Peptides against a protein of PDB entry 7Q4I. Designs and how they scored, part 18

Target 1, 281 residues: chain A of PDB entry 7Q4I
Amino acid sequence: HENSTIAERLYSEVRVLCWIMTNPSNHQKKARHVKRTWGKRCNKLIFMSSAKDDELDAVALPVGEGRNNLWGKTKEAYKYIYEHHINDADWFLKADDDTYTIVENMRYMLYPYSPETPVYFGCKFKPYVKQGYMSGGAGYVLSREAVRRFVVEALPNPKLCKSDNSGAEDVEIGKCLQNVNVLAGDSRDSNGRGRFFPFVPEHHLIPSHTDKKFWYWQYIFYKTDEGLDCCSDNAISFHYVSPNQMYVLDYLIYHLRPYGIINTPDALPNKLAVGELMPEI

## One batch from the design tools (peptide; aimed at target 1 Y240)

Design b2_p13_3 (made by RFdiffusion4)
Pose (drawn by RFdiffusion4):
Structure b2_p13_3 (pose): chain A 281 residues (1-281), chain P 13 residues (1-13)
Amino acid sequence: as target 1 above (281 residues)
Amino acid sequence: EEEYLEYLDEDAE
């Protein structure tokens, strides 16, 4: 058994809308498994695709397929969410169909922040954007104010926001958001451990590539060696998670527990004023 | 950015 009263209270206090980037080839192979595992724990779940689907209730964006249209799908998805769901949630998560999210830990991290604060969170990378950009695969989450500025202020101005549908979806939204004074938040825990991860847990717990010009060690904004210390007890996301591994992570995280070891929750921080972030690590 | 996208493809494999 489990007492989930605290998480249920945060469910209503910190509404998270999750949108999943997918395509018709992945509707049954991947997107279904996201819906059956962590997707149902969101306040609202939306599958953004180029075609409709009964099982997912997928939204068909007016955007073609291919890696060259991922940026177009991101712009159209946030436009659609602003048009139809801006008051349906406080926070707006973008995730791939191979992202796994512990939604309860996302509500824990977001609790002190005002949805009116212009901020977004994720795994922070250094290149291409001065304040950093968030890994698309680890998932990134925008405040309601960040979604308003993106749709209302950045998309209509081609100088601030790339108008073509090509490019790295995460780098482009990082540029549009920096250009409209949306802050790149710090998602690490108070001990400095990461919460958002672009790889599976084994890759962070046991880093095989050893600072040998591998892109990850160059891209990471906050320097870390990772290893067994890499990851927070309240980590939020992993990526490159197979459809089968979605169910395994669900089992090991939510069901399997060592008898007599009771997780005691850290106290929630006090709410922050509009425009304020937590003290830097 | 193209190199970055390539890295992602390689990682996926």

Design b2_p13_3_s1 (made by RFdiffusion4, then SolubleMPNN; from b2_p13_3, 7 letters changed)
Fold by OpenDDE base, seed 2:
Structure b2_p13_3_s1 (fold): chain B 281 residues (1-281), chain A 13 residues (1-13)
Amino acid sequence: as target 1 above (281 residues)
Amino acid sequence: EKEYLEQRELEAK
């Protein structure tokens, strides 16, 4: 009963490889639910783990498990992608096994950009990195050129990219990307509302959920408010989404419809030249 | 939320 013509066009023109950060203990508990929900809307879906799982399509990276190895896993994941999959997509999304992503909304955001533009998007934070960095939990997406620069130019140079596997993975990749002139893009919509979120929708939508001392308000790169204006109508990601909530979100977003309401999508923006960015809001 | 908070606390130290 629905018309998905534009979404199908974007699926073809804005190819996304999604890689999911996971571990063997979460293959059945979390990762399989990503595969059964939003992950099926990626052009390619890969689970990056320390153990192979053929049912899940999990890759065993040569890394240990635990928080101290997340940066190591991220480096190995992108090395693996560059070696095996760099031409399989235009954009490369990192997400956690408890991140939910509306891939169609991500394609809409990415549509005007060239994958040859050295850029990446996510929930931008301001500390530690001059141009900012993207929150690991909210997920972040690199252009093909950004992946190339990261793997070929940054990773081999200890002066540009941390050689050790320790550290906050999102900060470390942010430093590396800045050092090779990959731009930290603005993922906000035309109304200045965010698209990538490091928490569940409830935490962003309810103004009384956090106080002004909450670290998030100090970290966020762009000014944002709580409430309905917190989040784009075309929001892309939420973090800390349980397996059950993934199925609920899938139902609410893709199946449940208010009868008699028809949403007309905005026209696609003009495509940008290589190296060109949308104006910041 | 707790894991993210913990990570940011570690980064701030």
Scores: peptide ipSAE 0.038, ipTM 0.768, DockQ to the pose 0.125
OpenDDE base, seeds 1, 3, 4, 5: peptide ipSAE 0.038, 0.037, 0.035, 0.037; ipTM 0.765, 0.764, 0.758, 0.763; seed 1 fails the geometry check

Design b2_p13_3_s2 (made by RFdiffusion4, then SolubleMPNN; from b2_p13_3, 6 letters changed)
Fold by OpenDDE base, seed 2:
Structure b2_p13_3_s2 (fold): chain B 281 residues (1-281), chain A 13 residues (1-13)
Amino acid sequence: as target 1 above (281 residues)
Amino acid sequence: EKEYMEFLEEMAK
């Protein structure tokens, strides 16, 4: 009943490994629902934890649990990926166990870029890092070259990357990546609308949901508006999505159809050379 | 929402 030819092409040409930040207490509560919904659309799905779970396909990383260990877990996760999976994908997505991702939209954004370009994408924030950093909750995606530079060049050098396991994981990886010349890409669509979101759709779509003093408006790297113009028609991720909401989103995005309306996808952009970025909007 | 900022503030100390 549907034509998924382009999506299938992108599935093969833009391979994505998704790793999910989780913990043993959330394996059944949250992580399994990622696996049963959007995670099944990744080329490879791995859950990074402190305990092994064969049913979930969770890896036990040598780290403790708690917010103060998230940076340590991120470092170990990418070390694990580099050692075991660096050639299994072209792009490597970090997401939380309460992040929902439309993987097809991510592949569309990534299509023109070479995996050998040192670049990563997400919801870009402006503080702490000169070029910006990507919000941890919204999820962020590294090219294969970005992973290589992070693991091989940044992590072993305390001057380039924090050796301690404490700190805000998204800020710390942002610092490390900048120090090895991994570019913080622009994930906005051609209309300047964002694709990665650190909150649920409701928080972005509804005007006046937040005060103008809300931290998000001071942290965003690119100017954005509230309402329908907040979000790309090809949005990629949302954060703080409950397990039940993941199933709702799966239904709404992939099953529910307005009868008689057919969306024609835009043509794929030209592929970029290694090191080349899309023009700034 | 508040949790992220609180976490950042804690990590900045």
Scores: peptide ipSAE 0.301, ipTM 0.857, DockQ to the pose 0.118
OpenDDE base, seeds 1, 3, 4, 5: peptide ipSAE 0.181, 0.273, 0.291, 0.288; ipTM 0.821, 0.846, 0.852, 0.851; seed 5 fails the geometry check

Design b2_p13_3_s3 (made by RFdiffusion4, then SolubleMPNN; from b2_p13_3, 6 letters changed)
Fold by OpenDDE base, seed 1:
Structure b2_p13_3_s3 (fold): chain B 281 residues (1-281), chain A 13 residues (1-13)
Amino acid sequence: as target 1 above (281 residues)
Amino acid sequence: EEEYLKEREEQAK
């Protein structure tokens, strides 16, 4: 029924390790549903927790639980990845246990980039960090070189990276990455539409869903609109997706087909040299 | 930073 030759090629050439931020109370409630849906399309899937779970493939990191420990958990997660898994993938995605990701669309975005380029992608926010930082909830993906620089160069230096475990996780990693010259990439498609989203599709697709005074409109790095033009046809992620909604999205994206409509993918772009980025839109 | 987290939590409700 389907020709997945290009998707299979990208699965091999653009290897993605996905690590999921979770806790022991959410292993069964949330995390297992990630594993049963979009997480199965990652080349490697790891759940980062405070307790081990062999059924889930959860790792017990030496951190406490709660929002005030998220930065600590992120630091330990990337240390663990660097020690055990740095060669298992080319790109390393952080997602929450209520983030839904279309991994094939992420591979398409990442295809032209070298994993040796110090870059990361996500939903870029403008406050606190000069080059911007990536929203934690939308998920963000680091190149292999970005992970190396974060763990080897940034984390050991308190002047470059916050030693305390407190603070906004996404802001703190953004500061650390900037300090080691990891570039905050542009994840928008060729039409200037976003790919990583910090809310559910409904909140982005429906015009006037939020007030113009809503913080999000002041935080976004790139100007964007609500409605059908808000989101790329190759969107990558959405946040605040319930376990039930993950199965619905899996069905709608991968199973449900309008009879008689065949989408032909665009040609892959040329690969970039190490250190080269796509032109800004 | 604390304000950012608070606003995200309020939106998630």
Scores: peptide ipSAE 0.038, ipTM 0.764, DockQ to the pose 0.833
OpenDDE base, seeds 2, 3, 4, 5: peptide ipSAE 0.037, 0.038, 0.038, 0.037; ipTM 0.764, 0.763, 0.768, 0.763; seed 3 fails the geometry check

Design b2_p13_3_s4 (made by RFdiffusion4, then SolubleMPNN; from b2_p13_3, 5 letters changed)
Fold by OpenDDE base, seed 5:
Parts: sequence; structure tokens; C-alpha cells
Structure b2_p13_3_s4 (fold): chain B 281 residues (1-281), chain A 13 residues (1-13)
Amino acid sequence: as target 1 above (281 residues)
Amino acid sequence: EEEYLKFLEEQAK
């Protein structure tokens, strides 16, 4: 009884490779649950680790474990993608093993953009990087051209990209991408509502959940509200989602239906030329 | 995000 014709079209036209940041201790505890829920809706799903796991489809990158190696793992992950998978997708999503993603909503956001446009999307933060950078936990998605520029132009040059493996992963990739003219896109919907979220839905939806001194309010690039106006009806990601909550979200989003309510999707926007962005809100 | 984890730990007390 469900009509998924438009979603199937976008699955074919907006191909997404999802790579998941994980470690050997989380293969069974967290990563497996990504694979069994939202990860199955990616065109390709790869787990980036320090140990190989054929059942999970995990790759052993030549990096150590620990928070001081997250930047090193990100660099090696994109090098691996560029070498083996750059033509397998149009867009390349980084997510954590506790990030939940509605991939259909991401395809909808990305549809008008050319994958040859040097752009990336996520939850934009304003500190440290002039154009902003995307929060690591919310997940961020690079165009094919952005991946090419990162791996081929930025990584080999210590003046453009940090050679050490230390530092905040999301800030460091943000600096590198800016230095090769990859644009930090605006992921908000036509109503100005965000799509990528660095916390669970509850933390964004409930008004006054945090005080105004909370660091998040100083970091967000675009002013946002709490409550129902916090989040797009086409939201893409949430962070700090437990393995059990991933199955709950899968049920709520893809199975649970209010009887007698039919949602008609909006028409797709016109495609943009290479290098063109959507108008600023 | 590390600051957020600290915040959550403080609220859980």
C-alpha cells in the first residue's frame, strides 16, 4: 500500500556512500545496529575501524585507537574512499556509530546540487573556521568533488591540512576543506529549520532543555529555536542515539502510521549548475 | 561535544 516511487528515483539519482567511524570494541555493541537500521538505506555502507571485520564490512585503517587519533582516522578513511570507491557514489557521508540518519531526507536536500560542485553539508558551527565547519557528531556529507579536493589537494600539503593526527576531527577537516575552496553549505530547509543535529531529538524539541550559557548556542552558525520550530519536517540526522533507540526510530519513521493521514511530497526543485548553490534564506 | 558530555554528567548528579 506504500508508494515509494520518488524515494526509489532519488536512491538511483542521488547515490550516497556512508562511512561509519567506529572501533573494534564497538563493532558488536554499536556498529552492527547501524548496519541493521538506517545504514541499509545507503547505496554503500562501510565501517572505518582499526580492525577488519568481514561480517560487519569493517575496514582496518592504518591508525591507532583513541580520541587523539580521530583526525588521523578521518584522513585515512577518505584516502581509502578516494582510492577504492570515489565512483561508487555521488555523495559521501561521515557518521558516528551512534548517529542516526534519514537517508531519504538527505537525498532530497542534495538532489538539486551537482556532485561536481565543491560543497559539503552538516550542522554548521561558527568558531575556528571563517566559513564555518560541520559538527562531527551530527554527520557531514561531502560531494565527490569535495572528496577529490580534500584527498588530492589538501592532505598532501601541510600548509593546507594538518599532518599530525591530533586535534578536533571536525574542525581540522573544516580548515582543510576551506583551504581548497570547498564551500560550507546551508543545510536548512525553506523555512530556515535545521536538518543535521548534534544531539538526540528530545534535546532539540523541548524548549529550555538547556540554558543560554550552553556552548551550543555560541557555536551554531545559524540562529535556531527550540521546540517544533527547531527541526525540519525533513530532518536528516541526530547524534547520541543508543542502539535500542535506532530500532525505535526505524519503527516510528518507517512503520508507525496515523490511519487516514496521507503525506504528499513536495515537487523536486530544479537542478543547479556546477558550482551553483541554493539561494540564501 | 566533550563539553556537552560533561554537562550531561553534571545534570545527572
Scores: peptide ipSAE 0.040, ipTM 0.730, DockQ to the pose 0.200
OpenDDE base, seeds 1, 2, 3, 4: peptide ipSAE 0.032, 0.029, 0.035, 0.037; ipTM 0.721, 0.708, 0.736, 0.733; seed 3 fails the geometry check

Design b2_p13_4 (made by RFdiffusion4)
Pose (drawn by RFdiffusion4):
Structure b2_p13_4 (pose): chain A 281 residues (1-281), chain P 13 residues (1-13)
Amino acid sequence: as target 1 above (281 residues)
Amino acid sequence: SHEEIEEEEEEKY
């Protein structure tokens, strides 16, 4: 048994819309398993694809397939969400079909922030954007105000926002958002542990690649060695999670527990004013 | 490049 009253209250107070980038080849192989595991825990779930599908109720974006059109799919998905869902949620998560998200921990992190604050959260990387950009695989989440500025202010101005559909989807949205005064939030916990992760848990708990010019140690905005200390007890996301591993993480996180060890929730911080972020770690 | 790194990671996983 579990008492989920606190999470149910946050479910209504912090509405999260989750959109999943997918393609027809992945509809049954990956996207289905996201819907059956963590996708159903979002306030609203949308599969963004290039083709329609009965099972997923997928939205067909006017965008071709291939890695060279991921940026186009991101622009069209946020335009579609602004057109049809801007008042359906407070927060708008982009995730791949190999991202796993603990949605309850996302509501915990987002609770104090105003949806009118122009901010987005994720795993923060240093290159290409002064204030940093968020890993597309770890998932990044935008405030309603961040979605408004992206669609209304950044997309219509080619000098602020790349008009071609090519490029690293996460780097490009990082540039458009910095160009419209959307803040790159800090998603770490109060102890400085990460919540958003671009790899599976083993890769962060046991870092095999050892600061040997591997791209991750160069890209990370906030310096850390990681290891057994890497990860928050309220971590939000992992990536490169196989369809089978979606169900395993669901089982180990939500079902399996050591008897007699009761997780006591930390108190929720007080709400913040518009434009305000939590004290820096 | 960043895109190439992503592709290499996809192949790995």

Design b2_p13_4_s1 (made by RFdiffusion4, then SolubleMPNN; from b2_p13_4, 9 letters changed)
Fold by OpenDDE base, seed 1:
Structure b2_p13_4_s1 (fold): chain B 281 residues (1-281), chain A 13 residues (1-13)
Amino acid sequence: as target 1 above (281 residues)
Amino acid sequence: SYMDVLAELDKKY
C-alpha cells in the first residue's frame, strides 16, 4: 500500500555509493547495524576499515587505526573508490558508523545536479577553509567529478593536498577540494533549513539545548535556528546515532504512519547544466 | 583548535 515510484526513479537516476568509516572493533558493534538499516538503501555500500570482513563487506585499507589516522583512511578510501567503483555511482557519500542517513532525501537534493559538476555537499562549516568545508560527522557527498579531481589532481600534489596522514580529516579534504576548484555546495532546502546534521535530532530540535557559546554556533557556515525550524522536512543525516537508535529511526521514518495523512511530494526541479549550482538562499 | 573541538565532543557525546 505504499507508492515508491518516484523514489525508485531517483534510485536509478541518482546512484549513490555510500562508504562507511569504521574500524575492526566496530564491525559488529556499529557497522553491521548501518548495513541492516539505512545502508541497504544505498546503490552500493562499502565499509572502509583496516581489516577485511567478508560478512560486512569491509575493505582493509593500508592505514593504521586511531583518530590521528582518519585523514589517511579518507585518502585511501577515495583512492580505492576511484580505482574500483568510480563508474558504479554518480555520487559518493562518506558517513561514520554512527551516522544515520535518509538516502531518498539525499537523492532529492542531488537530482538537479550533474555528477560531472565539481561539487560536494554536507553540513558546511566556516573556519580554516575560505569556501567552507563539510563536517565529517554529518557525512558529506562528492560528485563523481569531485572524486576524480580529489584523487587524480589533489592527492598527488603536496602543494594542493596534505601528504601526512595527521590532521582533521574533514578540514583536510575541504582544503584539498578547494585547491582543485571543487565547490562547497549549499545543502539547505528551499526554506533555508539544513539537511545534514552533526548531532542527533534531539540536540537540534530542542530549543536552548546548547549554550550560545557552544562551538557549533561559531562553526556553522549558514545562520541556523533551533527547534522545528532547525531542520528540513527532507533532512538527510544525523550523527551520534547509536545502533539502537538506527532501528528506531528506521521504524519511525519508513514504517510508522499516522493513519489518514498522505504526503504528496513536491515536483522535481529542472536539471542544471554541468558546472551550474542552485542559487543560494 | 579542531582537536579541542573533538575532545569537547567526546566529553559531550
Scores: peptide ipSAE 0.025, ipTM 0.685, DockQ to the pose 0.730
OpenDDE base, seeds 2, 3, 4, 5: peptide ipSAE 0.011, 0.019, 0.022, 0.021; ipTM 0.437, 0.641, 0.663, 0.634; seeds 2, 5 fail the geometry check

Design b2_p13_4_s2 (made by RFdiffusion4, then SolubleMPNN; from b2_p13_4, 9 letters changed)
Fold by OpenDDE base, seed 1:
Structure b2_p13_4_s2 (fold): chain B 281 residues (1-281), chain A 13 residues (1-13)
Amino acid sequence: as target 1 above (281 residues)
Amino acid sequence: SIMDYYEELAKLY
């Protein structure tokens, strides 16, 4: 048997609500597989949809479906969370129904931070937003204070947050959060390796998989390498993960073990005061 | 493609 004492401690001390962006056509095809894999490791798991599904625990938000409504759905999702669930967690993760997340690694990253610090984390992109914004596909996590500022201060003010439901969801929330002084955090590990990834592991791990002209290399906020050094040993998320791949990843990460190799976790860092961030690498 | 999506979004800004 494995020793999960530290993971259990972090489960209680770093509470995460995960909300999944989905639609009625994907409840059975995609969303249920999130629920059966990594989603079960969240403290609370909610599926944000346009139709209610009691078996899935899906909420019907007052929005239309389609790519042009993703920003509208994000706004309504966080309004719903603030109204019903703001005290159910310390951190609030947005993920897609094809995002895979190692929640224990996210708790480890978040542990030193106060949930009262106005901060959010993810795969940081540099265009359009001065401090950067977090890629929607990789998933992003807001502190409780960040959610409060977004819903209470940003959303009601058209000068701070776009009132229309059109636009790039991740860019628009990034603009809104910047306008209420929510900081775009650095999610890299102590070695400068990324933790949130907007593609499948294969696309990041294989050198020269993409051309240097590929948009991603122009969008990333921090310099990154390809190959094994691309990714933290404590990576948090990958995107475009098929339902079948979710079960494979669950097996590889949580069940498959090389006999005779024992992993000893690093010591937890000291907790930061409210408003403090980890030093930049 | 993912590239197409971000290129389309980039045109909106």
Scores: peptide ipSAE 0.046, ipTM 0.784, DockQ to the pose 0.104
OpenDDE base, seeds 2, 3, 4, 5: peptide ipSAE 0.019, 0.026, 0.027, 0.028; ipTM 0.608, 0.708, 0.707, 0.720

Design b2_p13_4_s3 (made by RFdiffusion4, then SolubleMPNN; from b2_p13_4, 8 letters changed)
Fold by OpenDDE base, seed 5:
Structure b2_p13_4_s3 (fold): chain B 281 residues (1-281), chain A 13 residues (1-13)
Amino acid sequence: as target 1 above (281 residues)
Amino acid sequence: SIMDVYEELEKYY
């Protein structure tokens, strides 16, 4: 027997639309497995592609395929969301077809924030953008107001947002969002531990898994530790998760239980006013 | 359950 009353409350109060970056060659290989695992816990799930797939619920965006078009696909995805789905959710998550997300933990992080606050969350990187930007692979979540500002204010203005489809997708959206005063939020928990991760759990949990010269340590906005202190007990996302690993993670997180251990959730924080952020840690 | 995981994996292969 499981008590999901608080999770059900947050499902209704913190509505999340998840859009998945994919392509026609990955519909069956990757995207289908997102739909069968963590994607079913989103309030709405849409796959953004260059070809329509009614079985997957994939949308054909007017973009070409290839890495040089990822920024173009992101722009068209958010245009599509704004036109068709802006009122279907409060928060709008971008993820890749090899990102795994614990949506309940994301709702917990987002609960105190107003969706009318111009803010977005993810794994914050420090280069290229003054306030930082969110790593594309870890996934990032925009408030409804952030989506509005991106689509209505940033995208139509070549001085605020790159008109070409080339460039690093995550950096380019980060520049655009900064230029319309969307804040790059702090996604860390109360202990200063990260929640969005651009790699698999093993790469973060195991000390000295990567060289100290590895680019990640120079890119991360907030100083992070290795080992068990790397990651929040309420971690939200991991990247480079294979289709098989998605099913393993679903089993470990939602099914496997140590007998006799009962987890009591912390009390929900007070809600913030529009424009307010949690205090810096 | 674990059986649900196995069934989904079998559909993948």
Scores: peptide ipSAE 0.041, ipTM 0.725, DockQ to the pose 0.027
OpenDDE base, seeds 1, 2, 3, 4: peptide ipSAE 0.026, 0.032, 0.033, 0.015; ipTM 0.669, 0.692, 0.699, 0.546; seed 1 fails the geometry check

Design b2_p13_4_s4 (made by RFdiffusion4, then SolubleMPNN; from b2_p13_4, 7 letters changed)
Fold by OpenDDE base, seed 1:
Structure b2_p13_4_s4 (fold): chain B 281 residues (1-281), chain A 13 residues (1-13)
Amino acid sequence: as target 1 above (281 residues)
Amino acid sequence: SIMEVREELAKKY
């Protein structure tokens, strides 16, 4: 028996639409496993593809297939969301079909923020964009106001947002969002630990002989350490999670319990005003 | 390996 009262409250008060970046070749191989695991905990789940799939709830966006079209697909995905679903949620998560997300932990992070605040969260990288940008693989979440500004103000203006479909998807959306004054938020917990991760848990938790020259250490916006202190107890996402690993994570997080250990959740923080952010750590 | 992941990421950008 579990007490989910707080989680149920947050499910109602912090509504999340999750859209999954996928393609027709991955509908059965990857995307369906997202739907059967963590995706079922979103308030709304949509798969963004180039082909319709009614069993998966996949949308056919007017884009070509291939890695060079990821930016084009992201633009069309958010246009589709704005047109059809902008009032169905308060927050809008982009994830890949190999990203695993603990949606309850995301709701906890987002709870104090107004969805009318122009902000987005994820694993923040420092290059190319002055305020930083969020890693595409770790997934990133936009407020409703951020989506509005992106679609209505940024996308129609070639001076604010790249009109062609080429480029790094996460960098390009980061540039567009900065140009319309959407803030790149700090997703770290109160201990300064990260919540969004661009790799599997193993790569973050186990100190490897990581060459300090590894690009990741140069890209991270906030200085983070390897090991158990790398990751929040309320971590939100991991990337490069195989379909099999999604079921393992689902079991470990939601079903497996050490007998006799009871977790008491921290109190919810006070809600912030529109435009207000949590203090930087 | 983390290095393999790097190569895959490089292909995405």
Scores: peptide ipSAE 0.035, ipTM 0.724, DockQ to the pose 0.180
OpenDDE base, seeds 2, 3, 4, 5: peptide ipSAE 0.015, 0.024, 0.030, 0.028; ipTM 0.578, 0.681, 0.698, 0.692

Design b2_p13_5 (made by RFdiffusion4)
Pose (drawn by RFdiffusion4):
Structure b2_p13_5 (pose): chain A 281 residues (1-281), chain P 13 residues (1-13)
Amino acid sequence: as target 1 above (281 residues)
Amino acid sequence: SLHFSLLLFTLLF
């Protein structure tokens, strides 16, 4: 048994809309498993694709397939969400079909922040954007105000926002958001441990690549060695998670527990004013 | 804890 009253209260107080980038080849192989595991825990779940599908109720974006059109799918998905869902949620998560998200921990992190604060959160990388950009695979989440500025202020101005549909989808949205005064939030916990991860848990708990010019150690905005200390007890996401591993993470995180060890929740911080972020770590 | 769950995950995989 579990008492989920606290999480149910946050469910209504911190509405999270989750959109999943997918394609027809992945509808049954990957996107289905996201819907059956963590996707159903979002306030609203949307599969963004290039084709329709009964099982997922997928939205067909007017965008071709291929890695060269991921940026186009991101722009069209946020335009569609602004057009049809801007008042349906406070927070708007972009995730791949190989992202795993603990949605309850996302609500915990977002609780103190105003949805009118122009901010987005994720795993923060240094290159290409002064304030940093968020890993597309770890998932990144935008405030309602961040979605408004992206669709209303950044997309119509080609100098602020790349008009072609090519490029790294996470780097490009990082540039458009910096260009419209959307803040790159700090998603680490109060102990400085990460919450958003671009790899599976093993890769962060046991870093095999050892600071040997591997791209990750160069890209990370906040320096860390990682290891057994890498990861928050309230971590939000992992990536490169196979469809089978979605169900395993669900079992180990939500079901399996050591008897007599009761997780006591840390108190929720007080709400913040518009434009305010938590004290820096 | 989530750390314990992730250790189990690592052992499995």

Design b2_p13_5_s1 (made by RFdiffusion4, then SolubleMPNN; from b2_p13_5, 6 letters changed)
Fold by OpenDDE base, seed 4:
Structure b2_p13_5_s1 (fold): chain B 281 residues (1-281), chain A 13 residues (1-13)
Amino acid sequence: as target 1 above (281 residues)
Amino acid sequence: SLLDALRLYTELF
């Protein structure tokens, strides 16, 4: 028998709305599999699309499809969330329809933070934005205050936030958030290991798959180790996860157990004051 | 652990 008492507590105390970036062509191919796997562990799950799908719970945003519209879709998604769902959660996760997320590990990371702290977390990249920005593929999570500042303060001001729908969505939201003093948090664990990953586990865990000339090493904000030390025991997300791999991950993480091994969770940290961040590691 | 699951994942995929 599993003891889920702490996970249940965190489900109640650290409410997460997950919005999934998708499109009509991927509703059945990808998004449905998010809904059937990790997405069911969100407090609220919404699929942001250009077409409504009542079976999926997809919203038709007033934006076109294609890579050039991802920034537009991100802006409209957060506007929609602010208008309809800002009080339904404490934290607001953006993920792609091929991102896999261990929501319990995200709640653990977020637990000490106030949702009224203007902060967001993800895989921090260093280019283009002084404080860094969070990789779009790894998924990123905004506090309620961060969403408020983004929608109310940043989006209406072309000097603070790009009005055009073009550009890399993760870079553009990162610029907007910096301009309204939303802090780019450190998502690393107490050992300095990353939690959000813009690639599949295989690409992070196996050093032979990492070319030292790969752009990733120039983009990462924090130095990361290769191999098994790359990743937190409480890792949160992986990108480029196929629908079939989502079910495999769900099985491996939530169903498969080695007989006789009992994991004891670490103690919860103390809660931080509003505006306070964890010390840099 | 998640790490063990990921290790298995890397062996399977």
Scores: peptide ipSAE 0.025, ipTM 0.717, DockQ to the pose 0.909
OpenDDE base, seeds 1, 2, 3, 5: peptide ipSAE 0.016, 0.024, 0.023, 0.023; ipTM 0.568, 0.709, 0.660, 0.685; seeds 2, 3 fail the geometry check

Design b2_p13_5_s2 (made by RFdiffusion4, then SolubleMPNN; from b2_p13_5, 8 letters changed; failed a check: too like the target's own chain)
Amino acid sequence: SLLDALKLYVELY

